# Designs tried in a protein design run: peptides against a protein of PDB entry 6UG1. Part 180

Target 1, 304 residues: chain A of PDB entry 6UG1
Amino acid sequence: SNEERKRRKYFHMLYLVCLMVHGFIRNEWINSKRLSRKLSNLVPEKVFELLHPQKDEELPLRSTRKLLDGLKKCMELWQKHWKITKKYDNVGLYMRTWKEIEMSANNKRKFKTLKRSDFLRAVSKGHGDPDISVQGFVAMLRACNVNARLIMSCQPPDFTNMKIDTSLNGNNAYKDMVKYPIFWCEVWDKFSKKWITVDPVNLKTIEQVRLHSKLAPKGVACCERNMLRYVIAYDRKYGCRDVTRRYAQWMNSKVRKRRITKDDFGEKWFRKVITALHHRKRTKIDDYEDQYFFQRDESEGIPD
Target 2, 301 residues: chain A of PDB entry 6UG1 as posed
Amino acid sequence: SNEERKRRKYFHMLYLVCLMVHGFIRNEWINSKRLSRKLSNLVPEKVFELLHPQKDEELPLRSTRKLLDGLKKCMELWQKHWKITKKYDNEGLYMRTWKEIEMSANNKRKFKTLKRSDFLRAVSKGHGDPDISVQGFVAMLRACNVNARLIMSCQPPDFTNMKIDTSLNAYKDMVKYPIFWCEVWDKFSKKWITVDPVNLKTIEQVRLHSKLAPKGVACCERNMLRYVIAYDRKYGCRDVTRRYAQWMNSKVRKRRITKDDFGEKWFRKVITALHHRKRTKIDDYEDQYFFRRDESEGIPD

## One batch from the design tools (peptide; made by RFdiffusion4, then SolubleMPNN)

Design b2_p24_1_s4 (from b2_p24_1, 10 letters changed)
Fold by OpenDDE base, seed 2:
Structure b2_p24_1_s4 (fold): chain B 304 residues (1-304), chain A 24 residues (1-24)
Amino acid sequence: as target 1 above (304 residues)
Amino acid sequence: TFEELLSLFDEEQKKLIEELLKDL
């Protein structure tokens, strides 16, 4: 019905805000001074120097290469620190079906929200799920004075799916769900004026995204619980930015149709949500990022 | 703040956000 379409759109918006607020809260927790002091001790001086290379005036690319090598070594150090990777409880923050949501609303399962103290302990010990591990990695880079963002791929239920039963076929293995991450890191390269993408936990990869990312889900089974729609960046100064354009090859043709921002009402609403979570002034880094997104929109063109 | 974000929602929506945030 038209009513069910409105209900699903509204519930999608609500769920999206909850996910974005969760990302904001986790970004505050990883700014803990107590955690920062502990995690800085994991990074030896030689690796710290690679994270903060001198500007090579002859070839700025040499400075970027040092930063990339420093980030690689930080990923290796993080793997040594992380002792226990727990599985997600059920589907974690991956996308639920409409039926799963309706069934969960009826089951008042006291969801045991992870407290800040328990999170900080988990990161300090190296025990937790992949999301806690990524968040801890961002905290370690911030402890080394690196301009690292927490990235969250928000997975609200698909309001464009109007099927009554949205139950996934029982063959959707946990392995297909977790094939791509929902949390990762970005690091500002002051030499190239670009964000470097870092997945320290899942794919264990570093990339300089031009047209496409390795972190973008591919294949039907992987996309059932992980649809690239809302990639939100949380910085160390409590900035909040939509960075979906970086990771979406087909933003205009495919991704926009699955977003609340497909219409003017949804665009204005989503801009209000971003503004409410954005607690810093604009910087030249935001100007370089917006210029990159503009160039990506022009290069994609208008879908036929 | 979270309160500023909640100001975008009515009281029923706030309760639902608080409930969904308990599930996150």
Scores: peptide ipSAE 0.035, ipTM 0.737, DockQ to the pose 0.082
Fold by OpenDDE base, seed 4:
Structure b2_p24_1_s4 (fold): chain B 304 residues (1-304), chain A 24 residues (1-24)
Amino acid sequence: as target 1 above (304 residues)
Amino acid sequence: TFEELLSLFDEEQKKLIEELLKDL
């Protein structure tokens, strides 16, 4: 019905706000001075120097290569620190079906809220789910004065899916779900003036995204619980930015149709949400990023 | 549910969400 379409759109918006606020709060928690002091001790001086290379005036790419090597070593150090990777409880922050949402309305399951103190302890001990691990990795890079962003792929229920959700009956449903991350890191490369994508936990990869990312979900089974629609970046200065354009190869043709921003009302509303979560002034980094997104929109063209 | 989603948040975080939702 038209009413059910409105209900699903509204619930998608509500769910999206809650996910984006969750990302904001986790980004605040990883700025903990106490955590920063502990995590800085994990990074040897030689690795710190690689994270802060001098500008090579002859070949700026050499400086980028040092930074990439430093980030690789940080991923290795992080793997040594992280002792216990817990499975997600149910689906974690992956996408729920509409049926799962309706069924959960009847079950007042008190989900245990992870408190800030428990989060900081979990990161400090190296015990937690993959999301806590990624968030802790971002905290370690920030402790080393690296301009690292927490990236969150927000997974609200698909308001464009008007079908009655069949139960995701597959034995491999969890493996397909966790094949791609929900949280990752971006690091600012001041030499190339680009964001470097870092997945320290799931794919254990570093990439400089041009047209597509390895972190973008591929295949029907993986996209059931992880659909690239809202990739939000939280920086160390409490900036909040939509960076979906970086990771979406087909933003205009495919991704936009599944976003609330498909119409002018949704675009204006989503901009209000971003603005409410954006607590810093604009910088030249934002200008370079917006220019890159513009070039990516022009290069994709109008979908035929 | 919305309640399950809200269960990810403490009472202070719920208030922040409610404030953000009033302004939206």
Scores: peptide ipSAE 0.084, ipTM 0.784, DockQ to the pose 0.364
Fold by OpenDDE base, seed 3:
Structure b2_p24_1_s4 (fold): chain B 304 residues (1-304), chain A 24 residues (1-24)
Amino acid sequence: as target 1 above (304 residues)
Amino acid sequence: TFEELLSLFDEEQKKLIEELLKDL
């Protein structure tokens, strides 16, 4: 019905705000001074020097290569620190079906919200789910004075899916769900004026995204619980930015149709949500990023 | 602030956000 379409759109918006607020809160927690002091001790001086290379005036690419090598070594150090990767409870922050949402509304499950103290302990011990592990990795890079962002792929229920029943089959569904991450890291390269993408936990990859990312879900089964629609970046200074354009190859043709921002009302609403979560002044880094997004929109063109 | 963000929601929506945030 038209009423059910309105209800699903509204619930999608509400769920999206909750996810974006969750990402904001986790970004505050990883700025803990106590955690920072503990995690900085995991990084040897030689690795710290690679994270902070001098500018090569002849070939800036040499400085980028040193930074990439430093990030690779940080990923290896993080794997040694992380002792226990827990499975997600149920589906974690992956996308729920409309049936699962309706059934959960009827079942008042007491979800135990992870407290800040428990999160900081989990990161310090190296015990937790993949999301806690990625968030801890961002905290370690920030402890080394690296401009690292927490990236969250927000998975609100698909308001474009009007099917009543989308029962997903059990065991294969978890493997396909966790094939691509929900959380990852970005690191600012001051030499190339670009963000470097780092997945330290799931795919264990470092990439300089040009046209496509390895972190973008591919295949029907993976897209059932992980649709690239709202990739939100949280920086160390409490900046909040939509970075979906980096990871979406087909933003205009495919991704936009599944976003709340497909219409002017949704665009204005989503801009208000971003503005409410963005607690810093604009910088030249934001100018370089916006220029990159503009060039990516022009290069994709208007879908036929 | 989180309170300013919550001020964008009515009391029923805040309860739903609190329930959803308990589930997160």
Scores: peptide ipSAE 0.036, ipTM 0.741, DockQ to the pose 0.082
Fold by OpenDDE base, seed 5:
Structure b2_p24_1_s4 (fold): chain B 304 residues (1-304), chain A 24 residues (1-24)
Amino acid sequence: as target 1 above (304 residues)
Amino acid sequence: TFEELLSLFDEEQKKLIEELLKDL
């Protein structure tokens, strides 16, 4: 019905706000001065120097290569620190089906919220789920004065799916779900004027995204619980930015149709949500990023 | 559930969510 379509749209919007606020809160928690002091001690001086290379005036690419090598070594150090990767309880922050949402409404299960103190302890001990691990990795880079931002792929229920039963059948559902991350890191390269993508936990990869990312879910089974729709970046200065364009090869033709921003009402509303979560002034880094997004929009073309 | 999601937030965070939702 039109009513059920409206209900699913509003529930999607509400769920999206809650996910974006969750990302904001986790971004505040990883700015903990106590955590920063502990995590900086994991990074030896030689690796710190690689994270902060001098500008090579002859070949700026040499400076980028040093930064990339520093980030690789930080991933290796993080793997040594992280002792226990817990499985997600149920589906974690991956996308729920409409049936799962309806069934969970009937089950008053006391959801145990992870408190800030428990999070900081989990990161410090190296014990937690993959999301806590990624968030802790961003905290370690920030502790080394790296301009690292937390990236969250927000997975609200698909309001474009009007099926009554959306039950996902199959024993491989968890493996397919966790094949691609929900959280990752980006690091600002001041030499190339680009964001470097870092997945320290899942794919254990560093990439300079040009046209497509390895972190973008591929295949029907992986996309059932992880649809690339809302990739939100939270920086160390409490900036909030939509960076979906970086990771979406087909933003205009495919991704936009599954976003609330498919219409003018949804675009205006989503801008208000981003603005409310964006607690810093604009910088030249934002200008370079917006220029990159513009070039990516022009290069995709208008969908036929 | 939405209640489970709301249980993730303290009262200040719930107010922020409610403010963000007033414009819905």
Scores: peptide ipSAE 0.092, ipTM 0.785, DockQ to the pose 0.585

Design b2_p24_2_s1 (from b2_p24_2, 11 letters changed)
Fold by OpenDDE base, seed 2:
Structure b2_p24_2_s1 (fold): chain B 304 residues (1-304), chain A 24 residues (1-24)
Amino acid sequence: as target 1 above (304 residues)
Amino acid sequence: DEEYKKFLEELLEKLKKEFEEYEK
């Protein structure tokens, strides 16, 4: 019905706001001064120097290579710190089906939200789910004065799916779900004027994204619970930016159709949400990023 | 459509106030 379409659109919007607020809160928690002091001690001086290379004026690429080596060593140090990777409770922050949402609304199951104190303890001990681990890795880089962003792929229910039953029956559903991350890191490369993508936990990869990322879900089974639609970046200064364009190969042709921003109302609404979560002034870094997104839109073209 | 817009504006304003209280 038209009513069910409106209901699903509304619930998608509400769920998206809740996810984006969750990302903002986690980004604040990882700025903890107590956590920062503890995590800085995990990074030896030699690795700190690689994270902060001098500008090579002759060949800026040498400075980028040092930064990449420093980030690789930080991933290795983080693996040594992280003792226990917990499985997600149910689906974590991966995409729920409409049936699962309806069933959960009927079940008065108190969502046990992790408290700030418990989160800080989990990161500090190296005990938690993959999302907590990524968030802690971003905290470690920030503790080393690296301009690191927390990235969240927000997974609201698919409002474009009008099927009544959306049940997922696969035995391998968890393995396919966790194949790609929901949270990762970006690091600003001041030499190349680009964001470096870092997945320290899931794929254990560092990328300089050109056209597509390895972090973008591929295949039907992986996309059922992880659909690239809203990739939100949270920086150390409480900036909030939509960075979906970086990770979407087909933003205009495919991704836009599955976003609330497909219509003018949804675009205006989503801009209000981003603005409400963006607590810093614009910088030259934002100018370079917007220029990169513009070039990516031009290179994709308008879908016929 | 107008009621839905009003509800979303109220929700955003409530979230904004909750954030302002959390920054104190």
Scores: peptide ipSAE 0.024, ipTM 0.574, DockQ to the pose 0.050
Fold by OpenDDE base, seed 1:
Structure b2_p24_2_s1 (fold): chain B 304 residues (1-304), chain A 24 residues (1-24)
Amino acid sequence: as target 1 above (304 residues)
Amino acid sequence: DEEYKKFLEELLEKLKKEFEEYEK
């Protein structure tokens, strides 16, 4: 019915806000001064120097290469720190089906909301799920004065899916779900004027995304619980930005159709949510990023 | 924790009102 379509759109919007605020709260927690002091001790001076290379005036690319090597070494150090990777409880922050949502409304499953103290302890011990691990990695880079963003791929239920019974069949559902991350890191390269993508936990990769990202889910089975629709960046100064354009090859032709921002009302509404979570002034970094997104929109063109 | 819960509740109420106005 039209009513069920409206209800699913509303529930998608509500769920999206809850996810975006969750990302904001986690981004605040990883700014903990107590955690920062502990995590800075994981990074030796020689790695710290690679994270902060001098500007090579002859070849700025040499400075970027040093930063990339520093980030690689930080990923290796983080793997040594992280002792226990827990599985997600059920589906974690991956996408739920409408049937799973309806069934969960009847079951008061006490989602044990992880308290700030428990999160800080988990990161400090190196014990937790992959999301906590990524968040802790961002905290370690911030402890080394690196301009690192927490990235969250928000997975609200698909309001465009009007099918009742998407029974996600079978034992491989968890493996396909966790094949691509929900959380990752971006690091500002002041030399190239670009964001570097870092997945320290799942794919263990560093990318300078131009057109395609390895972090973008591929294949039907992986996209059932992980649809690239709302990639939100949280910076160390409590900035909040939609960075979906970086990771979406087909933003206009494919991704936009699955977003609330497909219509003017949804675009205005989503901008209000971003603005409410954006607690800093605009910077030249935002100008370079917006210019890159503009060039990506022009290069994709308008879908026929 | 309580401040963030209150902020969430207020934001959700605002967003609910904006959605109800769009559905009219």
Scores: peptide ipSAE 0.027, ipTM 0.652, DockQ to the pose 0.812
Fold by OpenDDE base, seed 3:
Order: structure tokens, then C-alpha cells, then sequence
Structure b2_p24_2_s1 (fold): chain B 304 residues (1-304), chain A 24 residues (1-24)
């Protein structure tokens, strides 16, 4: 019905705001001074120096290579720190079906919201789910004075799916779900004027995204619970930015059709949500990023 | 944090009103 279409759109919007706020709160928690002091001790001086290379005036690419080597060593140090990777409770923050949402509304299962104290303890011990691990890695880089962002791929229910039964086949569902991350890191490269993508936990990869990312879900089974639609960046200064354009190869032709921002109302609404979560002034880093997004929009073109 | 919870509740209430006005 038209009513069910409206209901699903509304529920998608509410769920998206809740996810974006969850990302904001986790970004605040990883700024903990107590956690920062503890995590800085995991990084030896030699690795700290690689994270902060001098500018090579002859070949700036040499400075970027040192930073990349420092980030690789930080990823290795993080693997040594992290003792226990827990499975997600059910599907974690991956995408739920409409049927799962309806069934969960009837079951008053109190989602045990992890308290700030429990999160800080989990990161400090190296015990938790992959999301806590990524968030802790961002905290470690920030403790080393690296300009690291927490990235969240927000997975609200698909309001474009009007099927009544959206049940997923159970057996391989978890392996396919966790094949791609929903949280990762970005690091500012002051030499190339670009963001470096870092997945320290899932794919254990570092990339400089040009046209496509390895973190973008591929294949039908992996996309059932992980649709790239809303990739949100949270920085150390409480900036909030939509960075979906970096990771979406086909933003205009495919991704936009699955976003609330497909129409003018949804675009204005989503801008209000971003503005509400963005607690810092604009910087030259934002100018370089917007220029990169503009070039990516021009290169994709308008779909015929 | 209670302030951020309040801000979220106010944002959700504003968004609810904007949606109800768009459905009319």
C-alpha cells in the first residue's frame, strides 16, 4: 500500500538518525583522555616518527610512503593488542529485514546498550566485537596525534524494498554479513592532500581510494545486510561529514536511488541531520575533500 | 549524555512533525 511505503520511509529516517547518533557517541568515547594515555604506550617512538614524517620537498610521495608504513605497523601493533574478537550479538549494526524489525518490536528484548565505562574497559583489554576494535584503533591513532576519522557505514532498513516477506536464508548469512566492515578508519595525508582508508580488523588493508574501494560490498549475499548508502565520517573535533561519494563507484546511477536524498525533501532533511552532528568550523581539509567529491561526480556523469 | 539524548529526542520530534506535514 501507499501507507506501508510511507511507514517504511519514515522508519528508515528514524533508524538512520539513531545510527548516526550512535556513531557520534562512539566518536566522543574514543576521545577519552584516560584511554588516549593508555593506548599511546602501545606505539613505539620509531613508529610514532613514521606517522609524523618530515615533508620531502623533492618528492612528497616519500613522506606519504613513510606514513603508510607507520599505519601498517600500527595495524600490526593493534592485532597484538586485540586478544578476543567476539561475534556480534545477532546481526550487530548490519541491516535488518522488515520482518526482523516487526518480530523484534513484539519481543521486548532490552538491547543491552554498552555503557561508556564498559566500552573503555573493552578497548583497554582488547576484548570485544569488530566495531569496538576499529573504534579502539582510531583512538590509538588519535593518541599518537594522527588526524584519524571514525567511518561508519549506516545500515538502516531498505525503504525501497516493498516485499512483505524479507526473510533471509540462515546458514551462510553470518559469514556473508561480516565479509565487509561497517566501521573503519580514515587518516589525513597532509602531503598528498587526501584521506587514506584503513580497515585494521576485517580486511586488514590500507588503500588510497581513487575510483573504487575494497571495503565496498560486492555480490548479492554480502549486500543483503550491508548496502553502501550512508558512509559517515566523525573526526577528533566532532566534525560529521557524508563521505559516501568516496566509496560509491556509482553514486548517481545506483546509490542515490537507495538513499533518502533521492528527492529534494530527503536531501534537505539529511543536510539538517548532518548539520546537527557537525560541531566544528570548516577547514582547508574539507575544501580538498569537497573538490575530490566534485571531480568524482563529474567523472561519473549524469546517468542517461 | 542527557543533553545529547534531549537533542536527539528534539531532533526526532522535529523530523516527525516535518514528515507528518509532508504526508498532508
Amino acid sequence: as target 1 above (304 residues)
Amino acid sequence: DEEYKKFLEELLEKLKKEFEEYEK
Scores: peptide ipSAE 0.028, ipTM 0.659, DockQ to the pose 0.741
Fold by OpenDDE base, seed 4:
Structure b2_p24_2_s1 (fold): chain B 304 residues (1-304), chain A 24 residues (1-24)
Amino acid sequence: as target 1 above (304 residues)
Amino acid sequence: DEEYKKFLEELLEKLKKEFEEYEK
């Protein structure tokens, strides 16, 4: 019905806000001074120097290569720190079906929300789920004075799916679900004036995204619980930015149709949510990023 | 925790009003 379409759109919006606020809270927690002091000790001086290369005036690409090498070594150090990777409880922050949501509304399952103290302890010990691990990795880079963002791929229920029963076939669902991350890192490269994408936990990759990312879910089974729609960046200064354009090859033709921002109301609403979560002034880094997004939009063109 | 809960509640209330206005 039209009413059920409206209800699903509304519930998608509320769920998206809850996810974006969760990302904001986790981004605050990883700014803990106590955690920063502990995690800085994981990075030896030689790796710190690679994270902060001098500008090569002859070939700026050499400076970027040093930064990339430093980030690779940080991933290796992080793997040594992280002792226990827990499975997600149920589906974690991956996309739920409408049926799962309805069944969960009837069951007052107290989601044991991890407290700040428990999170900080988990990161410090290297014990937790992959999301906690990624968040801790961002904290380690920030402890080394690297301009690292926490990236969250928000997975609200698909309001474009009007099927009553959206039951997914259970057994293969977890492996396909966790094939691509929900959380990752971006690092600012001051030499190339671009964000570097870092997945320290899942794919263990570093990439300089041009047209598409390795982190973008591919295949029907992987997209059932992980649809690239809302990729939100949280920086150390409490900035909040939509960076979906970086990771979406087909933003205009495919991704936009599955976003609340497909219509003017949804665009205005989503902009208000971003603005409410954005607690810093604009910087030259934002200008370079917006210019890159503009060029990517023009290069994709308008879908015929 | 309470401040974030309050912020979330206020944001949800605002979003509810904006949605009710859009559905008119």
Scores: peptide ipSAE 0.027, ipTM 0.652, DockQ to the pose 0.831

